# Peptides against a protein of PDB entry 6RGO, part 174

Target 1, 392 residues: chain A of PDB entry 6RGO
Amino acid sequence: MALKLLGFNQDATCFSVISSNKGVTIYNCDPFGKCFELEKSTSNDEELDFLVEMLFSTSLIAVVDKTIGASKRKKLKIVNTKRKATICELTFPHEIMDVIMNRKIICVVLKSDQIFVYDISCMKLLRTIDVRGEKLKSTSKFRNSEAVGDIGVRVSLSTDNNSILCYSSYSKSDKENAPLNDIVVFDALKCIQINVLPAVHQSNIVCIACSPDGMLMATASEKGTIIRVFKTIDTENDEPILVNEFRRGSRPSRISEMKFNHDNTLLACVGESDTIHIFALPVTTTEADANEDDTLQQSSHSLSSSINGLQYISKGLANRFGKIIVSKIPTQSQQRHVAYIKIPENAKYRIGFPKDTTNTIHICGEDGNYLVYSIPRNEVGPCTLVKSNTFD

## One batch from the design tools (peptide; made by RFdiffusion4, then SolubleMPNN)

Design b2_p13_6_s3 (from b2_p13_6, 6 letters changed)
Fold by OpenDDE base, seed 2:
Structure b2_p13_6_s3 (fold): chain B 392 residues (1-392), chain A 13 residues (1-13)
Amino acid sequence: as target 1 above (392 residues)
Amino acid sequence: SIKELEELLKEEE
């Protein structure tokens, strides 16, 4: 059967898949098993396509039927999985490209490069973000959606209640083909733009991940060779703070998903390559806990691998055009993965980090494998397989 | 209904 992966929920307790014969199935990770099934509404041999976003382990899902020929690609359904009932339905002016949510906010991304931000508690529209801005509304050159495949606005939302929304935006260059290489950081609750990171890559951003607490953001371009990690809110001298620059590889390969673990110590990435890469983030010791004098000599031999985090303060050469060029970290100081997982080249995989085990990663494949790996702490190497299950 | 949505948002993980 052709499986299509929809991904993990926020805490990796569940994942969703499309089965050609059954429709949408949600699996629980532990204990492993089916927890919900959405039946195929049509008997047609059409390739099923859906968006499904689950709110943690709750009975709340957001569903979009994207199946070709379906008049439903503009409809968001909020569904109670226990009752198998639609709670509410919203219709949008354009096709829905993505849906993301937390306990406070639901964001709907349209093919028009609009983001609709809702208060999830009442489904009240808080904001419509037009990423093209007013100037580009006149150029009715819809990029021929056939030739320029998956290049659109990318979004990520913090899983916490602070509801930090990161989205890709068009650079202010007067060029008709301005890349989606800026990032906007937005407080989705207050509906306030809090930061703008200009030109974080040379090409379009195709993947964004926000940390669970909304304090960090990872970005990758179409090249997928370099991942950059920034602070979302904090700035230094009104400039964006680059925390890390990671090298995924030397060959171009698209990154489809990135995720932080729950304590912001790890960043994982997956895509079209045969390898999931896991990177270590430097623990920023916040000086705040210096006061409790509790002399518990726990001789944790923290192998202080002196990651000389060369704070390359990007002396942004403010080139004459006011573009902050994120200074390239020298190629020699680009950090590599600390751990990896080999996956089949022909199978798409999705990733998730469980809340309770910061050194564990969940992965699932279109090959029908759900796998749990342990991430090594003290050595660079392969992850160890801890648990495996199969699904159809 | 909105009431049912508010009930689901109160479900513990």
Scores: peptide ipSAE 0.445, ipTM 0.923, DockQ to the pose 0.609
Fold by OpenDDE base, seed 3:
Structure b2_p13_6_s3 (fold): chain B 392 residues (1-392), chain A 13 residues (1-13)
Amino acid sequence: as target 1 above (392 residues)
Amino acid sequence: SIKELEELLKEEE
């Protein structure tokens, strides 16, 4: 059967798939098994297309049926999985491209490059963000949205209650073809823009991940060769907003998903390549925990030496032409993966990090494999397979 | 209902 992966929930306790025969199925990871099924609305041999966002291990899912007709693609259903009942239905002016949520906020991304931000508790609209309207008034030419189906506004939301929303925005360049290479950081609860990261890549951003706490954000462009990690908030200290630059590879390859683990020590990426890459992040010791005298002094020394190379971004050029956040970082500062998983060629995989085991990664494939890997701590190498299950 | 939505948001506490 053709399987289409929808992904893991926020804590990787469940994952969602589309089965060509059954519709949407949600699997529990531990104990492994089916926990919910949403049957097809139609008996037709039409290719099923859905958006499904699950709120952690709760009975709350957001569902968009994209299978049939332009009208259904504009409807968001909030469903109780225990009751198999629609709680709420919202209709949008344009096709829904993405839906993300946490315990406070649900964000709906439209094909119009609009983001609708709702208070999830009451489904009240808090904000409409018009990413096109933020583009300087001069380029009134609505690009015929037909040809570039894959380049739209990308979003990521922190899984915590701070509800930090990161989204891609159009650069302020007077060019008719301004790329989606800016990032806006938005407090979704207060409905305020807290930061803008201009020109974080040379091409359109196609993947964004926010850390669970909203303090970090990872970005990848259409090239998918470099992943950049940024602080979401400007610290008052002259600390660089760009904290990491990772090299996935030398060959261009699309990154479809990135995830931070729950303690911000790891960043995983998956996409069109035969390899899931896992990168180590420097532990940003917040100065607050520096008072506990604990003897873990020894291991921190080796990773700190590589960060010192990033500080020599000459203070002088930043002043004249806005904060060029992405100066030409010397190619020498680009870190490689610390761990990897080999996956079948052309198999689409999704990734998730479980909350309680920061050195474990969950993966699932359109090949019907659910796999749990242990991530090596003290060596650069392959992850070890711990558990495997199959699904259909 | 909105009440049912509020109840589902508490299922993990």
Scores: peptide ipSAE 0.450, ipTM 0.919, DockQ to the pose 0.635
Fold by OpenDDE base, seed 4:
Structure b2_p13_6_s3 (fold): chain B 392 residues (1-392), chain A 13 residues (1-13)
Amino acid sequence: as target 1 above (392 residues)
Amino acid sequence: SIKELEELLKEEE
């Protein structure tokens, strides 16, 4: 059967798949098993296409049936999985391209490059972000570039209640074909733009990941060779802070998904390559001066190899026209992966980090494999398979 | 209903 992966929920406790014969199935990760099934609405042999976003392990899902007709592609259903009932339905002016949520916010991305931000508790519209309209204000000529294929506005939302929304925007370049290579950081609760990171890549951004706490953001372009990690909120002299620049590979390969682990110590990426890459982030020791005095002696000589995280303050050379050029970190200082997982070629995989186990990664494939890997802490090498399950 | 949505959002993980 052809499986299509929808992905993990926010904490990697569940994942969603489309089965051509059954419709949508949601699996629980531990204990492994089916927790929900959404039957296909029609008996036709049409290729099933759905968006499903699950709110953690709750009975709340957002569903878009993209299989049948232009009208369904514009409808978001909020479904109670326990009742198998639609709680509410929203209709949009354009096709829904993406849906993301946390416990506070649901964001709906349209083919029109609009982002609709809702308070999830009441489904009240808080903001409509018009990424094209912002471009029109900055650029004298809007070419209706028909969104050729998979290039559109990308979004990521923090999984915490702060609800930091990162989205790709069009560069203010006077070029008729300005790329989607700016990032906007947006407080989705307050509906305030916090930060703008200009020209973070040379080409369109195709993948964004926000950290669970919303403090970090990872970006990848169409080339997928370099991943950049930025601070979302913090700036230095009104310039974006580049925390890390990772090299996934020397060959172009699309990155489909990136995820931070819960403590922001790891960034994983997956895509069209035979390898999931896991990168180590510098631990920002927030010196919480917890002066608590408590005595206990235990002498364990943990050789903390102080990876001197060179704070690459990439002083963006502000070119005379106020364009922050994110300086390329020298190729010698581009960190490689610290860990990896080999996956079958041509199998699409999705990734998730469980909350309680910061050195564990969940992966699932269109090959019907759900796999749990342990990430090595002190050695550069392959991850160790801990659990494996199959699904259909 | 909005009430049902509020109940689902209170489901602990």
Scores: peptide ipSAE 0.446, ipTM 0.922, DockQ to the pose 0.607
Fold by OpenDDE base, seed 1:
Structure b2_p13_6_s3 (fold): chain B 392 residues (1-392), chain A 13 residues (1-13)
Amino acid sequence: as target 1 above (392 residues)
Amino acid sequence: SIKELEELLKEEE
């Protein structure tokens, strides 16, 4: 059967798939099994398309049926999975492109490059962010929406209650074809813009990940060769702090998903390549833990020898036009993966990090494989397969 | 209902 992956929930306890014959199925990871099924609304052999976001292990899902009809693609349903009942329904002026949520906030991304931010507890609209509206004050020409295939506003939300929203925005260029290469950091609860990171890539941003605590974000462009990790809130001399620059590969390849683990020590990426890459992040010692025992220092030292080459090139070269160009970290200081997983060519995979095991990664494929891997701590190498299951 | 949303948000508190 043709499967389409929707992804893992926030803590990787469940994942969602579209089965061509059944509709949406949600699987529990442990114990492995079906926990919910949403039947297709049509008897036709039409290609099923859905957005489904699950709120952790709760019975709350957000659903958008994208299969048929422009009206359905504009409709968000909040569904109770235990009751198989729609709790509420929202209709938008434009097609829904993405939905993301945590325990406080639900964000709805439209094809119009608008982000609707709601209080999830009451479905009250807190903010409409118009990512085009900031640009339209300078350029009257609507980009004809027809030719812009896979390039739209990308979003990521912290899984914590701080509800840090990172989204891609259009660079301030007088050029009609400004890329989506700026990042805005937004407090979704207070509805305040916290930070703007200008021109974090040369081309459009196609993937963003926010850390669970909202303190870090990872970005990748349509080239997918370099991943950049920034601080979200903190700035140095009003300039963005680049924490890491990772090299996924030398060949262009789309990154479809990135995720941090729950302690911000690992960043994983997956996409069109035959390899899931896992990168190590420097442990940000918050000043608070400086008091506990010397014994943990020994294990960090072996990875630190490779990290000592991170000169904080905090000095963004201010271009003559006052644009902060994120200085390319020298190719020699670009970190490689610390671990990897080989996946079948042309199989789409999704990734998730479980909360309880920071050195474990969950993956699922459109090939019907659900796999659990152990991540090596002290060596660069392949992950070890711990558990496998199949689904249909 | 809004009340049912509030109940579901508490399932893991």
Scores: peptide ipSAE 0.451, ipTM 0.918, DockQ to the pose 0.648

Design b2_p13_6_s4 (from b2_p13_6, 5 letters changed)
Fold by OpenDDE base, seed 2:
Structure b2_p13_6_s4 (fold): chain B 392 residues (1-392), chain A 13 residues (1-13)
Amino acid sequence: as target 1 above (392 residues)
Amino acid sequence: SIEELKKLLEEEE
């Protein structure tokens, strides 16, 4: 059967898949098993396509039927999985490209490069973000959606209640083909733009991940060779703070998904390559806990691997055109993965980090494998397989 | 209903 992966929920307790014969199935990770099934509404041999966003382990899902020929690609359904009932339905002016949510906010990304931000508790529209801005509304050159299939606005939302929304935006260059290489950081609750990171890559951003707490953001371009990690809110001298620059590889390969673990110590990435890469983030010791003198000599042999975090303070050469060029970290100081997982080249995989085990990663494949790996702490190497299950 | 939506948002993980 052809499986299509939809991904993990926020805490990796569940994942969703499309089966050609059954429709949408949600699996529980532990204990492993089917927890929900959405039946195929049509008997047609059409290739099923869906968006499914699950709110943690709750009975709340957001569903979009994207199946070709379906008049439903503009409809968002909020569904109670226990009742198999639609709670509410919203219709949008354009096709829905993505849906992301937390306990406070639901964001709907349209093919028009609009982001609709809702208060999830009442489904009230808080904001419509037009990423093209007013100037580009006149150029009705819809990029022929056939040739430039996958380049659109990317979004990520913090899983916490702070509801930090990161989205890709068009650079202010007067060029008709301005890349989606800026990032906007937005407080989705207050509906306030809090930061703008200009030109974080040379090409379009195709993947964004926000940390669970919304304090960090990872970005990757179409090249997928370099991943950059920034602070979302904090700035230094009104400039964006680059925390890390990771090298995924030397060969171009698209990154489809990135995720932080729950304590912001790890960043994982997956895509079209045969390898899931896991990177270590430097623990920023916040100086705040210096006061409690409790002399518990827990001999945590912190392997002070002297990651000389050369704070390359990017002396942004403010080139004459006011573009903050994120200074390239020297190629020699680019950090590599600390761990990896080999996956089949022909199978798409999705990743998730469980909340309770910061050194564990969940992965699932279109090959029908659900796999749990342990991430090595003290050595650079392969992850160890801990648990495996199969699904159809 | 909106009341049902609120109850689902109050479901513990």
Scores: peptide ipSAE 0.504, ipTM 0.936, DockQ to the pose 0.605
Fold by OpenDDE base, seed 1:
Structure b2_p13_6_s4 (fold): chain B 392 residues (1-392), chain A 13 residues (1-13)
Amino acid sequence: as target 1 above (392 residues)
Amino acid sequence: SIEELKKLLEEEE
């Protein structure tokens, strides 16, 4: 059967798939099995498309029927999975492109490049962010939305209650074809813009990941060769702090998903390549833990020898036009993966990090494989397969 | 209902 992956929930306890014959199925990871099914409402042989966002392991899901020809592509449903019942419905002026949520906030991304931010507890609209509206004051030409298939506003939300929203925005260029290469950091609870990171890539941003605590974000462009990790809130001399620059590969390849683990020590990426890459992040010693025992220092030292080459090139070269250009970290200081997983060519995979095991990664494929891997700590190499299951 | 929504948000992980 043709499977389409929707992804893992926030803690990787569940994942969602579309089965061509059944509709949406949610699987529990441990014990492995079906926990929810949403039946196909139409007998038509139309290719099913859905958005399904699950709130952790709870019975709350957000669902959008995106099936071609469906009148429902503008309708968000909040569903109780235990009751198989719609709790509420929202209708939008434009097609829903993405939905993201945590315990406080739900964000809805429209094809109009608008982000609707809601208080999830009452479904009250807190803010409408118009990502085009800042640009439309200069250029009246609607980009004919027909030709730009895969390039839209990308979003990521912290899984914590701080609800840090990172989204891609259009660069302040007088050019009609400004790329979506700026990042805005937004406090979704207070509805305040916290930070703007200009021109973090040369081309459109196609993937963003926020850390669970909202303190870090990872970005990738349509080239997918370089991943950049920034601080979200902190700035140095009003300039964005680039924490890491990772090299996924030398060949262009789309990154479809990135995730931090729950302690911000690892960043994983997956996409159109035959390889899931896992990168190590420097442990940000918060000043608070400076008091506990010397014994943990020994294990960090072996990875630190490779990290000592991170000169903080905090000096963004202010271009003559006052645009902060994120200085390319010299190719020699670009970190490689610390671990990897080989996946079948042309198989789409999704990734998740479980909360309880920071050195474990969950993956699932459109090939019907659910796989659990152990991540090596002290060596660069392949991950070890710990558990495998199949689904239909 | 909004009351049902609140209960689901209070479900433990």
Scores: peptide ipSAE 0.515, ipTM 0.937, DockQ to the pose 0.593
Fold by OpenDDE base, seed 4:
Structure b2_p13_6_s4 (fold): chain B 392 residues (1-392), chain A 13 residues (1-13)
Amino acid sequence: as target 1 above (392 residues)
Amino acid sequence: SIEELKKLLEEEE
């Protein structure tokens, strides 16, 4: 059967798949098993296409049936999985491209490059972000670039209640074909733009990951060779702070997904390559002066290899036109992966980090494998397979 | 309903 992966939920406790024969199935990760099935609405042998976003392990899902007709592609259903009932239905002016949510916010991305931000508790519209309209204000000529294929506005939302939304925007370049290479950081609750990171890549951004706490953001372009990690909120002299620049590889390969682990110590990426890459982030010791005295002796010799986090203050050469050029970190200082997982070629995989186990990664493949890997702490090398399950 | 939606958002993990 052809499987299509929809991905993990926010904490990697569940993952969603499309089965051509059954419709949407949601699996629980531990204990492994089917927790929900959404049957296909029609008996036709049409290729099933769905968006499904699950709110953690709750009975709340957002569903878009993209299989049949232009009208369904514009409908978001909020579904109670326990009742198998639609709670709410929203209709949009354009096709829904993506849906993301947390316990506070649901964001709906349209083919029109609009982001609709809702208070999930009442489904009240808080903001419509018009990424094209912002471009029109900055650029004298809007080419209706028909969104050729998979290039569109990308979004990521923090899984916490702060609800930091990162989205790709069009660069203010006077070029008729301005790339989607700016990032906007947006407080989705307050509906305030917090930060703008200009020209973070040379080409369109195709993947964004926000950290669970919303303090970090990872970006990848169409080339997928370099991943950049930025602070979302903090700026230095009104310039974006580049925390890390990672090299995934020397060959171009699309990154489909990136995820931070719960404590922001790891960043994983997956895509068209035979390898999931896991990168170590510098531990930002927030010196919380927790003076609390408590005595417990445990002599764990943590060989803290002091990775001297060279604070690459990327002095963006402000070119005469106020464009911050994110300086390339010298190729010698581009960190490689600290860990990796080999996956079958041509199998699409999705990744998730469980909340309780910061050195564990969940992966699932269109090959029907759900795999749990342990990430090595002190060694650069392959991850160790801990659990494996199959699904159909 | 909005009440049902609120109840689902209050479901602990």
Scores: peptide ipSAE 0.509, ipTM 0.935, DockQ to the pose 0.601
Fold by OpenDDE base, seed 3:
Structure b2_p13_6_s4 (fold): chain B 392 residues (1-392), chain A 13 residues (1-13)
Amino acid sequence: as target 1 above (392 residues)
Amino acid sequence: SIEELKKLLEEEE
């Protein structure tokens, strides 16, 4: 059967799939098994297309049926999985491209490059963000949206209650073809823009991940060769907003998903390549924990030496031409993966980090494999397979 | 209902 992966929930306790025969199925990871099924609305041999966002281990899901007709693609259903009942239905002016949520906020991304931000507790609209309207008035030419189906506004939301929303925005360049290479950081609760990261890549951003706490954000462009990690908030200290630059590879390959683990120590990426890459992040010791005298002094020294190379971005050039956040970081500062998983060629995989086991990663494939891997701590190498299950 | 939605948001993991 053709399987299409929808992904893991926020804590990787569940994952969602589309089965060509059954519709949407949600699997529990531990104990492994089916926990919910949403049957097809139609008996037709039409290719099923859905958006499903699950709120943690709760019985709350957001569902968009994209299978049939332009009207259904504009409807968001909030469903109780225990009751198999629609709680709320919203209709949008344009096709829904993405839906993300946490315990406070639900964001709906439209094909119009609009983001609708709702208070999930009452489904009240808090903000409409018009990413096109923020583009300088001069380029009124609606690009015929037909040809570039894959380049749209990308979003990521922190899983915590701070509800930090990161989204891709159009560069302010007077070019008719301004790329989606700016990032806006938005407080979704207060409905305020807190930061803007201009020109974080040379091409359109196609993947964004926010850390669970909203303090970090990872970005990848269409090239998918470099992943950049940024602080979401400007610290008052002269600390660089760009904290990491990772090299996934030398060959261009699309990154479809990135995720941080729950303690911000790891960043995983998956996409069109035969390899899931896992990168180590420097532990930003918040100065608050520096008072506990604990003897873990020894291991931190080796990673700190590589960060010192980033500080020599000459203070002088930043002042004249706006915050060039992405100066030409010397190619020498690009870190490689610390761990990897080999996956079948052309198999689409999704990734998730469980909350309680920061050195474990969950993966699932359109090949019907659910796999749990242990991530090596003290060596650069392959992850070890711990558990495997199959699904259909 | 919105009341049902609130209860689902209060479901612990």
Scores: peptide ipSAE 0.510, ipTM 0.936, DockQ to the pose 0.593

